Peptides against a protein of PDB entry 3OIQ. Designs and how they scored, part 26

Target 1, 212 residues: chain A of PDB entry 3OIQ
Amino acid sequence: KNRIFVSSSKDFEGYPSKAIVPVQFVALLTSIHLTETKCLLGFSNFERRGDQSQEDQYLIKLKFKDRGSERLARITISLLCQYFDIELPDLDSDSGASPTVILRDIHLERLCFSSCKALYVSKHGNYTLFLEDIKPLDLVSVISTISTKSTNSSKHSSSELISECDLNNSLVDIFNNLIEMNRDEKNRFKFVKLIHYDIELKKFVQDQQKVL

## One batch from the design tools (peptide; aimed at target 1 Y127)

Design b1_p17_4 (made by RFdiffusion4)
Pose (drawn by RFdiffusion4):
Structure b1_p17_4 (pose): chain A 183 residues (1-47, 54-90, 99-149, 165-212), chain P 17 residues (1-17)
Amino acid sequence: KNRIFVSSSKDFEGYPSKAIVPVQFVALLTSIHLTETKCLLGFSNFEQEDQYLIKLKFKDRGSERLARITISLLCQYFDIELPDPTVILRDIHLERLCFSSCKALYVSKHGNYTLFLEDIKPLDLVSVISTISTKCDLNNSLVDIFNNLIEMNRDEKNRFKFVKLIHYDIELKKFVQDQQKVL
Amino acid sequence: SPFNEAEEERKEIEEEA
């Protein structure tokens, strides 16, 4: 194929006014909006706000079920509690870090566009930390994301704090410290 | 300039919630 890697949502400025372009990006899962009619997943690399809004489209009940199972499995994989109806989650990153490699389809018309979900591969935080410590586009993105998350933690006014993560590991405490030295 | 339609849809969901 010819899937184009995007490092930022701003890249979508150079894309066609009407085209179907396979894309791929890396970000943190930040929000879920699940209704009976549609589902939007928000991701951000905190270059610090929501940036990528990925849509799971479904019309009939059969496809709605699949969308629901997909959300259920994604949330279970990240240890996100899910009440299973309109379902809304916000600022997931303040509580849990959920790195994800996502493949999407950019569909535009009249200059407007929507990113439709083709695949989502959750990334284990332990592997993310290891991948950064031992040591391309994926890694560059994982590094940039973690750096921004570091600066957000330093900023006293920002609500993001590692110690406030429900999964604040001793190893996470360790990687963050030894990561600031590089700065 | 390009616009992301998902932003309108998200806003509508939040208003209906």

Design b1_p17_4_s1 (made by RFdiffusion4, then SolubleMPNN; from b1_p17_4, 12 letters changed)
Fold by OpenDDE base, seed 2:
Structure b1_p17_4_s1 (fold): chain B 212 residues (1-212), chain A 17 residues (1-17)
Amino acid sequence: as target 1 above (212 residues)
Amino acid sequence: MKKDLNKEELEEILKSA
């Protein structure tokens, strides 16, 4: 079955009420919710949705049904946090209690771009997204990709049906949304408050702001 | 659509898939 690229989490409102659809999207990691009973990742493209919170537009479940899946979920969280330089409480505490991690508003401190593969699973007009794969994206690489307008369709990976164009368009849309949020005095998001705010990001934002 | 299928709904979907 071909994987569908999803540009908006609103697309799921039009999806079949009883289906299993492999999907892929790119978004910013906004939340992590790891407890004894579940693991959830929140993502957002920060699309305007009226007065609704722009966080957690994509709520992705990790399989958390047995010790094996729980371990995989914990490892996944650890690796993501390590990649994005997110401080986790020591998961290795010898207290036989599964460590609880609740992080919110991650995007206020770090831009954690992620390419996610998930299963859309629906029944009776309800749906859940299950994580199949996650690839963290380096911010420098994201900036470079947007800036270079790479018309170089490297035809080489003919097997991933997801156009490089769809990914790039979504990355641009995310940055445009962040720029709008940064301009809004009422919005908590500010680029200058990012822990990793550097000269490269500053220049990129300034250049993008001139186009908007 | 409502987000987050409950455990039972999910298990039923996964068994029927």
Scores: peptide ipSAE 0.024, ipTM 0.650, DockQ to the pose 0.169
OpenDDE base, seeds 1, 3, 4, 5: peptide ipSAE 0.023, 0.021, 0.021, 0.022; ipTM 0.646, 0.634, 0.638, 0.637; seed 5 fails the geometry check

Design b1_p17_4_s2 (made by RFdiffusion4, then SolubleMPNN; from b1_p17_4, 9 letters changed)
Fold by OpenDDE base, seed 1:
Structure b1_p17_4_s2 (fold): chain B 212 residues (1-212), chain A 17 residues (1-17)
Amino acid sequence: as target 1 above (212 residues)
Amino acid sequence: MPKNLNEKELEEILKEA
């Protein structure tokens, strides 16, 4: 089956009530929920949804049914947190107790852009997204990608059905949403409160704010 | 919000597909 690019988590409301659909999206990591029995990652593009929380618009489940899948989930979280410079307690502590990790509002401190591949699995009108693959994206690379109007239709080979345009549009939409949140005095999100707020990000935000 | 499927429900769906 071809992988579908998802620009909004609302797209899933129109999906079949009994299906398995491979999907891909780009979003910011907003939460990590690791317990003894489950592993969940929350993501958001911060699309406005009326009075609903903009957090965890994409709730992604990792397989967590056996020692092998649990280990893979812990390694996945560890590697993501290492990449984004998120401090975690040691997940491999000799104490035999699997450490519980509950992080929320990650986007208030760090912009953790992630390209996710997932399986949409539905039954009886309910669905779950299962993680297949995750690629963390470097913020400098994201800024560069948005700033360079992709005039390079590099005819890269016919195998990735995701248009470079769909990825770029989603990245732009995320930044536009963050700019709106930053302008809202009631919103907790502020670019100047990001740990990695630098001159490059400042300049980029200032330049994007002139276009909006 | 749609309810998340449990792991058993998932395993059933994955066997049917």
Scores: peptide ipSAE 0.062, ipTM 0.746, DockQ to the pose 0.132
OpenDDE base, seeds 2, 3, 4, 5: peptide ipSAE 0.059, 0.061, 0.060, 0.058; ipTM 0.745, 0.745, 0.744, 0.742

Design b1_p17_4_s3 (made by RFdiffusion4, then SolubleMPNN; from b1_p17_4, 8 letters changed)
Fold by OpenDDE base, seed 4:
Structure b1_p17_4_s3 (fold): chain B 212 residues (1-212), chain A 17 residues (1-17)
Amino acid sequence: as target 1 above (212 residues)
Amino acid sequence: MPKNENEKELQEILEKA
C-alpha cells in the first residue's frame, strides 16, 4: 500500500473505521511522555482547531511491549533529544528504575521539525497512530527548503516518498501558523524566546512576515 | 468523530504523574 502524506490531523476523520494505513507527515515535536510502560510523542503543525489545544495534534505511540521495543523507544527518545539539544535524565541509569520523562510545550523553546512515518490503525472508528520511522530535520535545512522555491523536480513519484511539494507546503504552513501565534499577544509562543533564536531565523521570520 | 486512542493513554499517564 502506498504511504499517504497527511497535511492535517483532521484527515484521520475521513479515514476508514477498520484499516491499517501507512501515513507520513511533517510537524514540530511538542511533547515527550515516557514512562515505565508507555512512550508517546506529540507533534503539531499548529493548525487552528477552534478551542482545542494546538499541541499534540499528532499523538504517536512507540511500541512498548517487550524489552526490545522498550529499548528501541528509549534509544529513539535519546537520539531525538540529543539531536534537538533537549536535556533528558540518563535513561540508561543502572538504578534499575527507568526514569519517567514528561516534556511538554517543547516548541516554546525549540523548533523540533520532524518527518514522521506512522501506521494509522483503526478497529471501531477510533484509531491509534504507531511510529514507524522518524527523521529529525535541521532548522537551517528547513529554512533553506522553504526559501528555495522548489523548481518542480519531476522526480518520479515513487509512491513511498513524500512529494517535495507536500513537504514544502507543510513546512510553510507550520511557519505561517507560528508567525500567527507569535503575533498573538495571548499566545505563549514567541520566536525570540527560542533558545536557538539566531540572526538567520530572525531574518527568515521577518521575510515571511512580509508575505503574510 | 473518530478519536486518537493515544489521547486516552496520555490521560492515563497524566493521572498517574
Scores: peptide ipSAE 0.608, ipTM 0.943, DockQ to the pose 0.841
OpenDDE base, seeds 1, 2, 3, 5: peptide ipSAE 0.607, 0.606, 0.606, 0.606; ipTM 0.943, 0.943, 0.943, 0.943

Design b1_p17_4_s4 (made by RFdiffusion4, then SolubleMPNN; from b1_p17_4, 9 letters changed)
Fold by OpenDDE base, seed 2:
Structure b1_p17_4_s4 (fold): chain B 212 residues (1-212), chain A 17 residues (1-17)
Amino acid sequence: as target 1 above (212 residues)
Amino acid sequence: SHENLNEKELEEILKEA
């Protein structure tokens, strides 16, 4: 089956009640939930959803049923947190107690842009998104991609089922949503509170704010 | 209301696919 690019988690409301659909999206990492029995990653593009929370719009499940899948989940979390400079407790502790990690509101301190491949799996109208692949995106690369108006259709990689346009549009939409959140006095999100807030990000935000 | 499938339900579906 062809992989579908998803711009909104509302798209799943129209998906079949019994299906397996390979999907892909880009979003910010908002939460990590690792226990002895489950591993979940929360992502959001911060779309306005009326009275619904803007957090964890994409709840992605990692397989966590045996030692092999548990190890893969722990390695995945460790590598993501290393990439984004998120401090985690040691997940490999010989102490026999599987460490519990519950992180929320990650986007308030760090912008963790991630390209996710998942399986949409549904039965009887319920669904789960199951992680297939994750690629962390560098913030400087995201800023450069948005700033470079897509005049260069560089002929590279006819093999990625995502149009460069879909990725770029989603990245722009996420930043626009963050700018709106930053302007809202009631919203906890502020760019100046990000640990990695620098002169480059400041300039980019100021330039984007003039276009909105 | 879209509820997340439990892991057992997911595995059953993945075996049928």
Scores: peptide ipSAE 0.024, ipTM 0.636, DockQ to the pose 0.198
OpenDDE base, seeds 1, 3, 4, 5: peptide ipSAE 0.023, 0.022, 0.023, 0.022; ipTM 0.630, 0.627, 0.631, 0.629

Design b1_p17_5 (made by RFdiffusion4)
Pose (drawn by RFdiffusion4):
Structure b1_p17_5 (pose): chain A 183 residues (1-47, 54-90, 99-149, 165-212), chain P 17 residues (1-17)
Amino acid sequence: KNRIFVSSSKDFEGYPSKAIVPVQFVALLTSIHLTETKCLLGFSNFEQEDQYLIKLKFKDRGSERLARITISLLCQYFDIELPDPTVILRDIHLERLCFSSCKALYVSKHGNYTLFLEDIKPLDLVSVISTISTKCDLNNSLVDIFNNLIEMNRDEKNRFKFVKLIHYDIELKKFVQDQQKVL
Amino acid sequence: SIVLAEEPLEEPPVQLE
């Protein structure tokens, strides 16, 4: 194929006014908006706000069920508690870090666009840390995301704090420290 | 930046839901 890797949402400025373009990006899951009619997943690389809004489209009940199972499995994979109806989760990153490699379809018309979900591969935080420590586009993005997350933690006014993560590991405490030295 | 369009857009794109 010819899937185009995007490093930032701003890349979508050079895209066609009407086209279907397979894309791929890496980011943290930050929000979920599940209704009976539609589902939107928000992601961000914190270059510090929501940036990617991925849509799971479904019309009938059969496809709604699949969307619900998909959200259920994604949340279970990240240890996100889910009440299973309109379902809303925000600023997931303040509580849990959820790196994700996502493949999407850019669909535009009249200059407007929507990113539709083709695939989402959750990335284990342990693997993310290891991948950064031992050591392309994926790695560059993982590094940039973690750097921004580091600067957000230094900023006293920012609500993001590693110590406040429900999964604040000893190894996470270790990687963050040895990561600031590089800075 | 990535450029795919044959012509530049008249207006900045807007992401829809």

Design b1_p17_5_s1 (made by RFdiffusion4, then SolubleMPNN; from b1_p17_5, 5 letters changed)
Fold by OpenDDE base, seed 5:
Structure b1_p17_5_s1 (fold): chain B 212 residues (1-212), chain A 17 residues (1-17)
Amino acid sequence: as target 1 above (212 residues)
Amino acid sequence: MIILAEKPLEKPPVLLE
């Protein structure tokens, strides 16, 4: 089954009004919304959308219809937060109430790069993205991948229809958008305010800023 | 199963919260 790589959440404006399409994208985690009744993940590539918020451009639903899917959603959130060093309120409160987690603006403190597989599901001119799979990406690995984009198309086997070029282009576009946000005095995003802002990220941003 | 509509959208789809 051909999975479509999506470079922009605007691509969904051209999608069929009644469809189920497997998609994949790479974006930054911007929000987490876990309640008793739903689990949503917000992602963004920070593509300019005029006066629209650049947050939550990809709103992804986790299945939350039964105790098994709810448990899987909670485990998914826990593992993502552990990977990105996101502090969650103790999910283990002895009060048998499912903890509510509402995090926004995650990108202001942490660059949480994620490769997402989702189902685009449309009906009646509206759509929902359902999470199928998520792979967190290490920032050092992302920086290395962008920096090494000179010269080794080493033929790794034809089983995922996503060109290494599509992933790398989307990662570059995200960094370029973040650099533009960092240059805007009105934008709250600043690289120097990231908790993980180190010498490596500083150097990478400075080198990318010279190409833009 | 992948289902595609035969016609393009007259209006852009909105994300369902």
Scores: peptide ipSAE 0.036, ipTM 0.571, DockQ to the pose 0.399
OpenDDE base, seeds 1, 2, 3, 4: peptide ipSAE 0.025, 0.030, 0.013, 0.029; ipTM 0.584, 0.503, 0.505, 0.584; seed 1 fails the geometry check

Design b1_p17_5_s3 (made by RFdiffusion4, then SolubleMPNN; from b1_p17_5, 6 letters changed)
Fold by OpenDDE base, seed 5:
Structure b1_p17_5_s3 (fold): chain B 212 residues (1-212), chain A 17 residues (1-17)
Amino acid sequence: as target 1 above (212 residues)
Amino acid sequence: MIILAKEPLEKPPVLIE
């Protein structure tokens, strides 16, 4: 079944009111909402949406219907937070209460690039995105990928690959949107406030700012 | 076969929390 690459969460406004569509996107992790009854991940590409919040443009549900799916959701959150160096309260506390985790504005401290596979499920003009798979992306690898694409369209043949073009274009668009947010004095986002702001990221941002 | 039936959405789909 062909998975659709999604460059904008606005694309879902044109999707069928009753469908199940496998989708994939790349975005920054913006929020985590883990409670006793639900697990949600917010993602954004920071596409301009007029007066709408640029956070949580992709609200992704993890299945949370039984102890097995709940455990898988908690493990997924733990592994993502370990990968991105996000401090969580111990999810394994011997006190039989599942810890509540509510994190927002993650992008203000950390650029958590993620490649997500999801199911778009619509009914009655509403939709939900269900997580199928998530791959965290290393920032150095993202920077390297954007920087190298000026020279080698090497033909890799046929099967279910997101065009390397779609992924890289979406990564460039995210950085361009972050650069615009960084230039806006009213925007809370600033690259210099990122905990992982280093010489490499500084140089990359400065070089991208000259092209915009 | 993903049938993108372009039924005119009377309303844009919204995320269900």
Scores: peptide ipSAE 0.035, ipTM 0.571, DockQ to the pose 0.452
OpenDDE base, seeds 1, 2, 3, 4: peptide ipSAE 0.027, 0.030, 0.028, 0.029; ipTM 0.578, 0.577, 0.586, 0.579; seed 3 fails the geometry check

Design b1_p17_5_s4 (made by RFdiffusion4, then SolubleMPNN; from b1_p17_5, 6 letters changed)
Fold by OpenDDE base, seed 4:
Structure b1_p17_5_s4 (fold): chain B 212 residues (1-212), chain A 17 residues (1-17)
Amino acid sequence: as target 1 above (212 residues)
Amino acid sequence: MIILAEKPLEKPPVLIE
């Protein structure tokens, strides 16, 4: 079954009320919710949705039904947090209690670009996105990918070209949305408040701001 | 900012169990 690239979480409003659809998207990690009974990841592309919160537009469920799936979820969270330099509270509570992690507004401190593969599963008009795979994206690599899009139509196979174009378009859209949020005085998001705000990101944002 | 917020992430999409 072909995996569908999703550019907007609104696309799911048109999806079948009873289906299983493999999907892929790119977005920023906005939240982590790990408890004893569930693991959720929030992602957003920061599309404007009126007065709705721009966080958690993609709510992704990790399987959390048995010790094996729980372990995989915890390892996934640990590896993502390690990759993005997200400080987790000490998961080694000597109390034998499963560590609870509730992080929100991650995008205010770090741009955690992630390519996600998920299963859209719908029943009775409701849906769940189940995580199948996650690839964290390096910010320097994201910036380079957006910056190089102007010069190389290298002839790769027609199916690979579509996926790369869709990925790059979504990355541009995310940055454009972040630039708009940064310009809004009422928005809490500011590039200069990112822990990893460097000269490269500064220059890239300044160059993108001239095109918008 | 680590917000230990008591409110569940009750934003759509409604997760099917």
Scores: peptide ipSAE 0.026, ipTM 0.579, DockQ to the pose 0.151
OpenDDE base, seeds 1, 2, 3, 5: peptide ipSAE 0.026, 0.016, 0.009, 0.008; ipTM 0.586, 0.513, 0.508, 0.502; seed 1 fails the geometry check

Design b1_p17_6 (made by RFdiffusion4)
Pose (drawn by RFdiffusion4):
Structure b1_p17_6 (pose): chain A 183 residues (1-47, 54-90, 99-149, 165-212), chain P 17 residues (1-17)
Amino acid sequence: KNRIFVSSSKDFEGYPSKAIVPVQFVALLTSIHLTETKCLLGFSNFEQEDQYLIKLKFKDRGSERLARITISLLCQYFDIELPDPTVILRDIHLERLCFSSCKALYVSKHGNYTLFLEDIKPLDLVSVISTISTKCDLNNSLVDIFNNLIEMNRDEKNRFKFVKLIHYDIELKKFVQDQQKVL
Amino acid sequence: SPLPVNLSEEELKEIEE
């Protein structure tokens, strides 16, 4: 194939006014909007706000069920509590860090566009930390995301704090410290 | 030429309302 890796949402400025372009990016899951008619997943690399809004489209009940199971499994994988109806989650990163490698289809018309979900591979935080410590586009993005998350933690006004993560590991406390030295 | 617009933002506003 010819899937194009995007490092930032701003890249979508150079894309066609009407085309179907397979893309791929890495970001943190930040929000879920699940209704009976549609589902939007928000991701961000905090270059610090929501940036990627990925849509799971479904029309009939059969496809709705699949969308619901997909959200259920994704939330269970990240230890996100899910009440299973309109379902809304925000600023998930303030409580849980959820790195994800996502493949999507960029579909544009009249200059407007939508990113449709093709695949989502959750990334274990332990592997993310290890991948950064021992040591391309994926790694560059994982590094940039973690650096921004570091600067957000330093900023006193920003609500993001590692110590406030429900999964604040001793190893996470360790990686963050030894990561600031590089700065 | 105008910059592209992400339709998912409009759909998100509808959901939030």

Design b1_p17_6_s1 (made by RFdiffusion4, then SolubleMPNN; from b1_p17_6, 9 letters changed)
Fold by OpenDDE base, seed 5:
Structure b1_p17_6_s1 (fold): chain B 212 residues (1-212), chain A 17 residues (1-17)
Amino acid sequence: as target 1 above (212 residues)
Amino acid sequence: MEKPKNLNLEELEEILK
C-alpha cells in the first residue's frame, strides 16, 4: 500500500474503523512522554480546532514491548533531543532506573520540525499512530525551502508518491498557524520567546506576516 | 461504521496499560 501524506490529523476521522494505513506528515514536536512502560511523541501543525488544545494533534506511539524496542525508543528520543538541543536528564544513568522524561509545550521554546512516517492502526472505532520513521528538519532548511519553492515547480523525483508540494504546503501552513498564534495576545506562543530566535527567523517571520 | 476517534493522551495511556 502506498504511504499517504496527511495534512491534518482530522483526516483520520475519514479513515476506516478497522485498518492499517501507512501515513506521513510533517509537524512540530510538542511533547515527549518517556516512562518505564511507554514512549509517546506529541506533534502538531497547530491547525485551529475550535477551543481544543493545539498541542499533541498527532500523538505517536513508539513500540515499547521488549528490551530491544525500549532501547530503540530511548535512542530515538536521545537523537531527537540532541538534534533539537533539548536538554534531557541522562538517559544512561548507571542507576538501573530508566529515567522518566515528560516534556510538554516544546514548541514554546523550540521549533522542532519533523517529518514522520507512521502506521495508522484503527480498531473498534479508535486509532493509534505508531512511529515507523522520523526525520528531524533543520529550521534554516525549512525557511529556505519555503522561501525558494514559491517559484520553482520542477524536480519530479518520481519515486516518493508524496508530492514535494504537499510537504511545502504543510510547512507553510504550520508557519501561518504560528504567525496567527503569535498575533493572539492570549496565546502563549511567541516567536521572540524561542531560544533560537535569531535575525534570520525574525526576518522570515516579518516577511511572511506581510503576505498574511 | 463509527468514525475512528482520535484518542487523547489519557485514553492512550489506558490502552497502553
Scores: peptide ipSAE 0.029, ipTM 0.667, DockQ to the pose 0.440
OpenDDE base, seeds 1, 2, 3, 4: peptide ipSAE 0.027, 0.028, 0.029, 0.024; ipTM 0.665, 0.663, 0.666, 0.628

Design b1_p17_6_s2 (made by RFdiffusion4, then SolubleMPNN; from b1_p17_6, 6 letters changed)
Fold by OpenDDE base, seed 2:
Structure b1_p17_6_s2 (fold): chain B 212 residues (1-212), chain A 17 residues (1-17)
Amino acid sequence: as target 1 above (212 residues)
Amino acid sequence: MEKPKNLNEEELKEILE
């Protein structure tokens, strides 16, 4: 079954009430919720949705039912946090209590761009997104990808690869949304408050602001 | 856009379990 690229979490409102759909999206990691009984990742593209919180527009569930799935979830969280330089409490503590990790508003400190593959699973009009795969994206690579106009349609063969255009458009949309949030005095998001805010990101944001 | 096909209850159970 072909994987569908999702540009907005609103796309799921039009999805069948009883289906499984393989999907892929790009978004910022906004939350991590790892407890003894569940593992959830929150993502957002910060699409304007009225006065509601723009965090966790994509709530992704990791399977967490047995020791194998729990281990996979913990490893996934650890690797993501290592990649994005997110400090976690020691997950390996010999104290027989499974470590609890609850992080929110990650985007206020770090831009954690992620390409996610998930299964949309719906029953009776409600849905859950189950994580299949996650690829963290480097911010420098994201900036370079947006700055380099997509002239290289490398015709990669007919495998179910997301169009390079869909990825780039989503990355641009996320940055545009962040720029709008940064301009809003009521919004807590500010680029200058990011831990990794540097001259390159500053210049990129300033150049994008001139086009908006 | 092909509308995603509805899955049967057994396929849903196997993925949700």
Scores: peptide ipSAE 0.036, ipTM 0.744, DockQ to the pose 0.054
OpenDDE base, seeds 1, 3, 4, 5: peptide ipSAE 0.024, 0.036, 0.025, 0.037; ipTM 0.633, 0.744, 0.663, 0.745; seed 5 fails the geometry check

Design b1_p17_6_s3 (made by RFdiffusion4, then SolubleMPNN; from b1_p17_6, 8 letters changed)
Fold by OpenDDE base, seed 4:
Order: sequence, then C-alpha cells, then structure tokens
Structure b1_p17_6_s3 (fold): chain B 212 residues (1-212), chain A 17 residues (1-17)
Amino acid sequence: as target 1 above (212 residues)
Amino acid sequence: MAKPVNLNEKELQEILK
C-alpha cells in the first residue's frame, strides 16, 4: 500500500470512518506524554486553526500494551530526547516505577523537526495515529534543504519527486508559520528564546522574513 | 468526519485483526 503524505492534520477529517491508512508527515515535536499506561507524542505544523490550540495537531500514539512495546516506547522517547538535547529523568531508574514524563510546549525552547510515519486507524468515525517510524531532522539540514530548493529542479524520477517536494513544502510552511508566530506579540513563540538560537538560524529567519 | 479520538489498545487490536 502506498504511504500518503499529509500536509495538514485536517486531511484526516476527510478520511474513511473505518480504515487503516499508512501516512507520513513532517512536523515539530510539541509534547511528550509518557505514563505507566500510555505513550503519546504531540506534533504540530502550527497551521492556523482559528481559536484552537496550534499544539498537538498530530497526536501520535506509541503501542504500550506489553513489556516489549513499553520498552520500545521508552527507548524511542530516550533517543528522541537525546537527539534534540531534551533533558529527561532517568527512564531506567532501578526503582521499579517507570518515571512519568509530561513535556509540553517543546517548540518554545527547541525546534524538533521530525519526519513521522504512522498508521491512521479509524473506527466509527474516530481515528488514532499509531507511530510506525520516526526520523528526527537536524535543524541545519532543514535550513539547508529549504535554502537550496530555490535553485534545483533537477529531474529525478517521477515517483520520488512527489515525496521530496511535499516534505520541503511542509518544512517551508512550518517556518512561515513560526515567523508569523514570532511577529505576533501575543504569541509565546520567539526565535530568540530558543536554546539553540544561533547566527545561522538568525540569518535564515531574517532572509525568510524578507520573502513574507 | 473522522474525529481524533485516542482509541484504546483493545479497540486497536480489534481493528487490526
């Protein structure tokens, strides 16, 4: 079955009420919710949704039904947090209580770009997204990818081209949304408050702001 | 319109069968 690229979490409103659809999207990690009974990851592209919170537009569930799936979820969270330099309490504490991790508003401190593969699973008009795969994206690589796309329409094969175009368009859209949030005095998001705010990101944002 | 509802793991197992 072909994987569908999703540019908006609103696309799921049009999805079948009883289906299993493999999907892919790119978004910023916004929340982590790890408890004894569940693991959820929140993602957002910060698409404007009226008065609704722009956080957790993609709520992704990790399987958490047995010791094997729980371990995989904890390892996934640990590896993501290590990659993005997010401080976690020790998930492997010798005290047989699994630590609860509740992180919110991650995007206010760190831009955690992630390419996610998930299963859209619906029943009776309700859906859940189940994580299949996650690839953290390096911010420098994201910036370079957006910056270079202005020049290279190189003719690669017709089937792979669609996915790369969709990915890069979504990355541009995310940055544009962040720029709008940064310009809004009422919005808590500010690029200068990011822990990793450097000269490269500053320059990139300034250059993108001239096009918007 | 499908609504985001966090299906429990039992409900998922029934759909994946």
Scores: peptide ipSAE 0.036, ipTM 0.712, DockQ to the pose 0.186
OpenDDE base, seeds 1, 2, 3, 5: peptide ipSAE 0.027, 0.035, 0.026, 0.021; ipTM 0.648, 0.693, 0.643, 0.641

Design b1_p17_6_s4 (made by RFdiffusion4, then SolubleMPNN; from b1_p17_6, 9 letters changed)
Fold by OpenDDE base, seed 3:
Structure b1_p17_6_s4 (fold): chain B 212 residues (1-212), chain A 17 residues (1-17)
Amino acid sequence: as target 1 above (212 residues)
Amino acid sequence: MAKPKNLNKEELEEILK
């Protein structure tokens, strides 16, 4: 079965009430919820949905049913946090209590671009997204990808099943949404408040703002 | 793009195994 690229979490409103669909999307990591019984990742592309919260538009569940799946979930969280320089409380505290991690609004401090593969599973009109794979994306690589592709269709046949166009369009849409949020005085998101805000990101945002 | 089709009960049970 072909994996479906998803550009909006609204696409799921039109999905079947009883299905299993392999999907893929790119979004920003917005939340981490790791407890003794559950592991959830929140993602968003910050698409405007009227007066609804733009946070956690993609709620992704990690399997958390046995010691093996729990270990895999903890390793996944650790590796993501290490890649994005997200400070976790020491997971190795000798107190036999599984560490609880609850992080929200991650996008206010760090732009954590992620390419996610998931299984859409619906039953009785409700759905759950189960994580299959996650690839963190480097911000410099995201900026370079958006900036350079106005001119060169270089045929690098990398066997990644995503249309290179779908990924790029979604990355552009995310940045456009962030620029709109940054312009809104009522929005908490500001590029200048990002911990990793540098001259390169500043220049990129200024250049994109001239096109919008 | 083609909307996902409803899976039958057997297809769902096979993927959930």
Scores: peptide ipSAE 0.104, ipTM 0.799, DockQ to the pose 0.043
OpenDDE base, seeds 1, 2, 4, 5: peptide ipSAE 0.032, 0.054, 0.033, 0.026; ipTM 0.707, 0.762, 0.711, 0.675

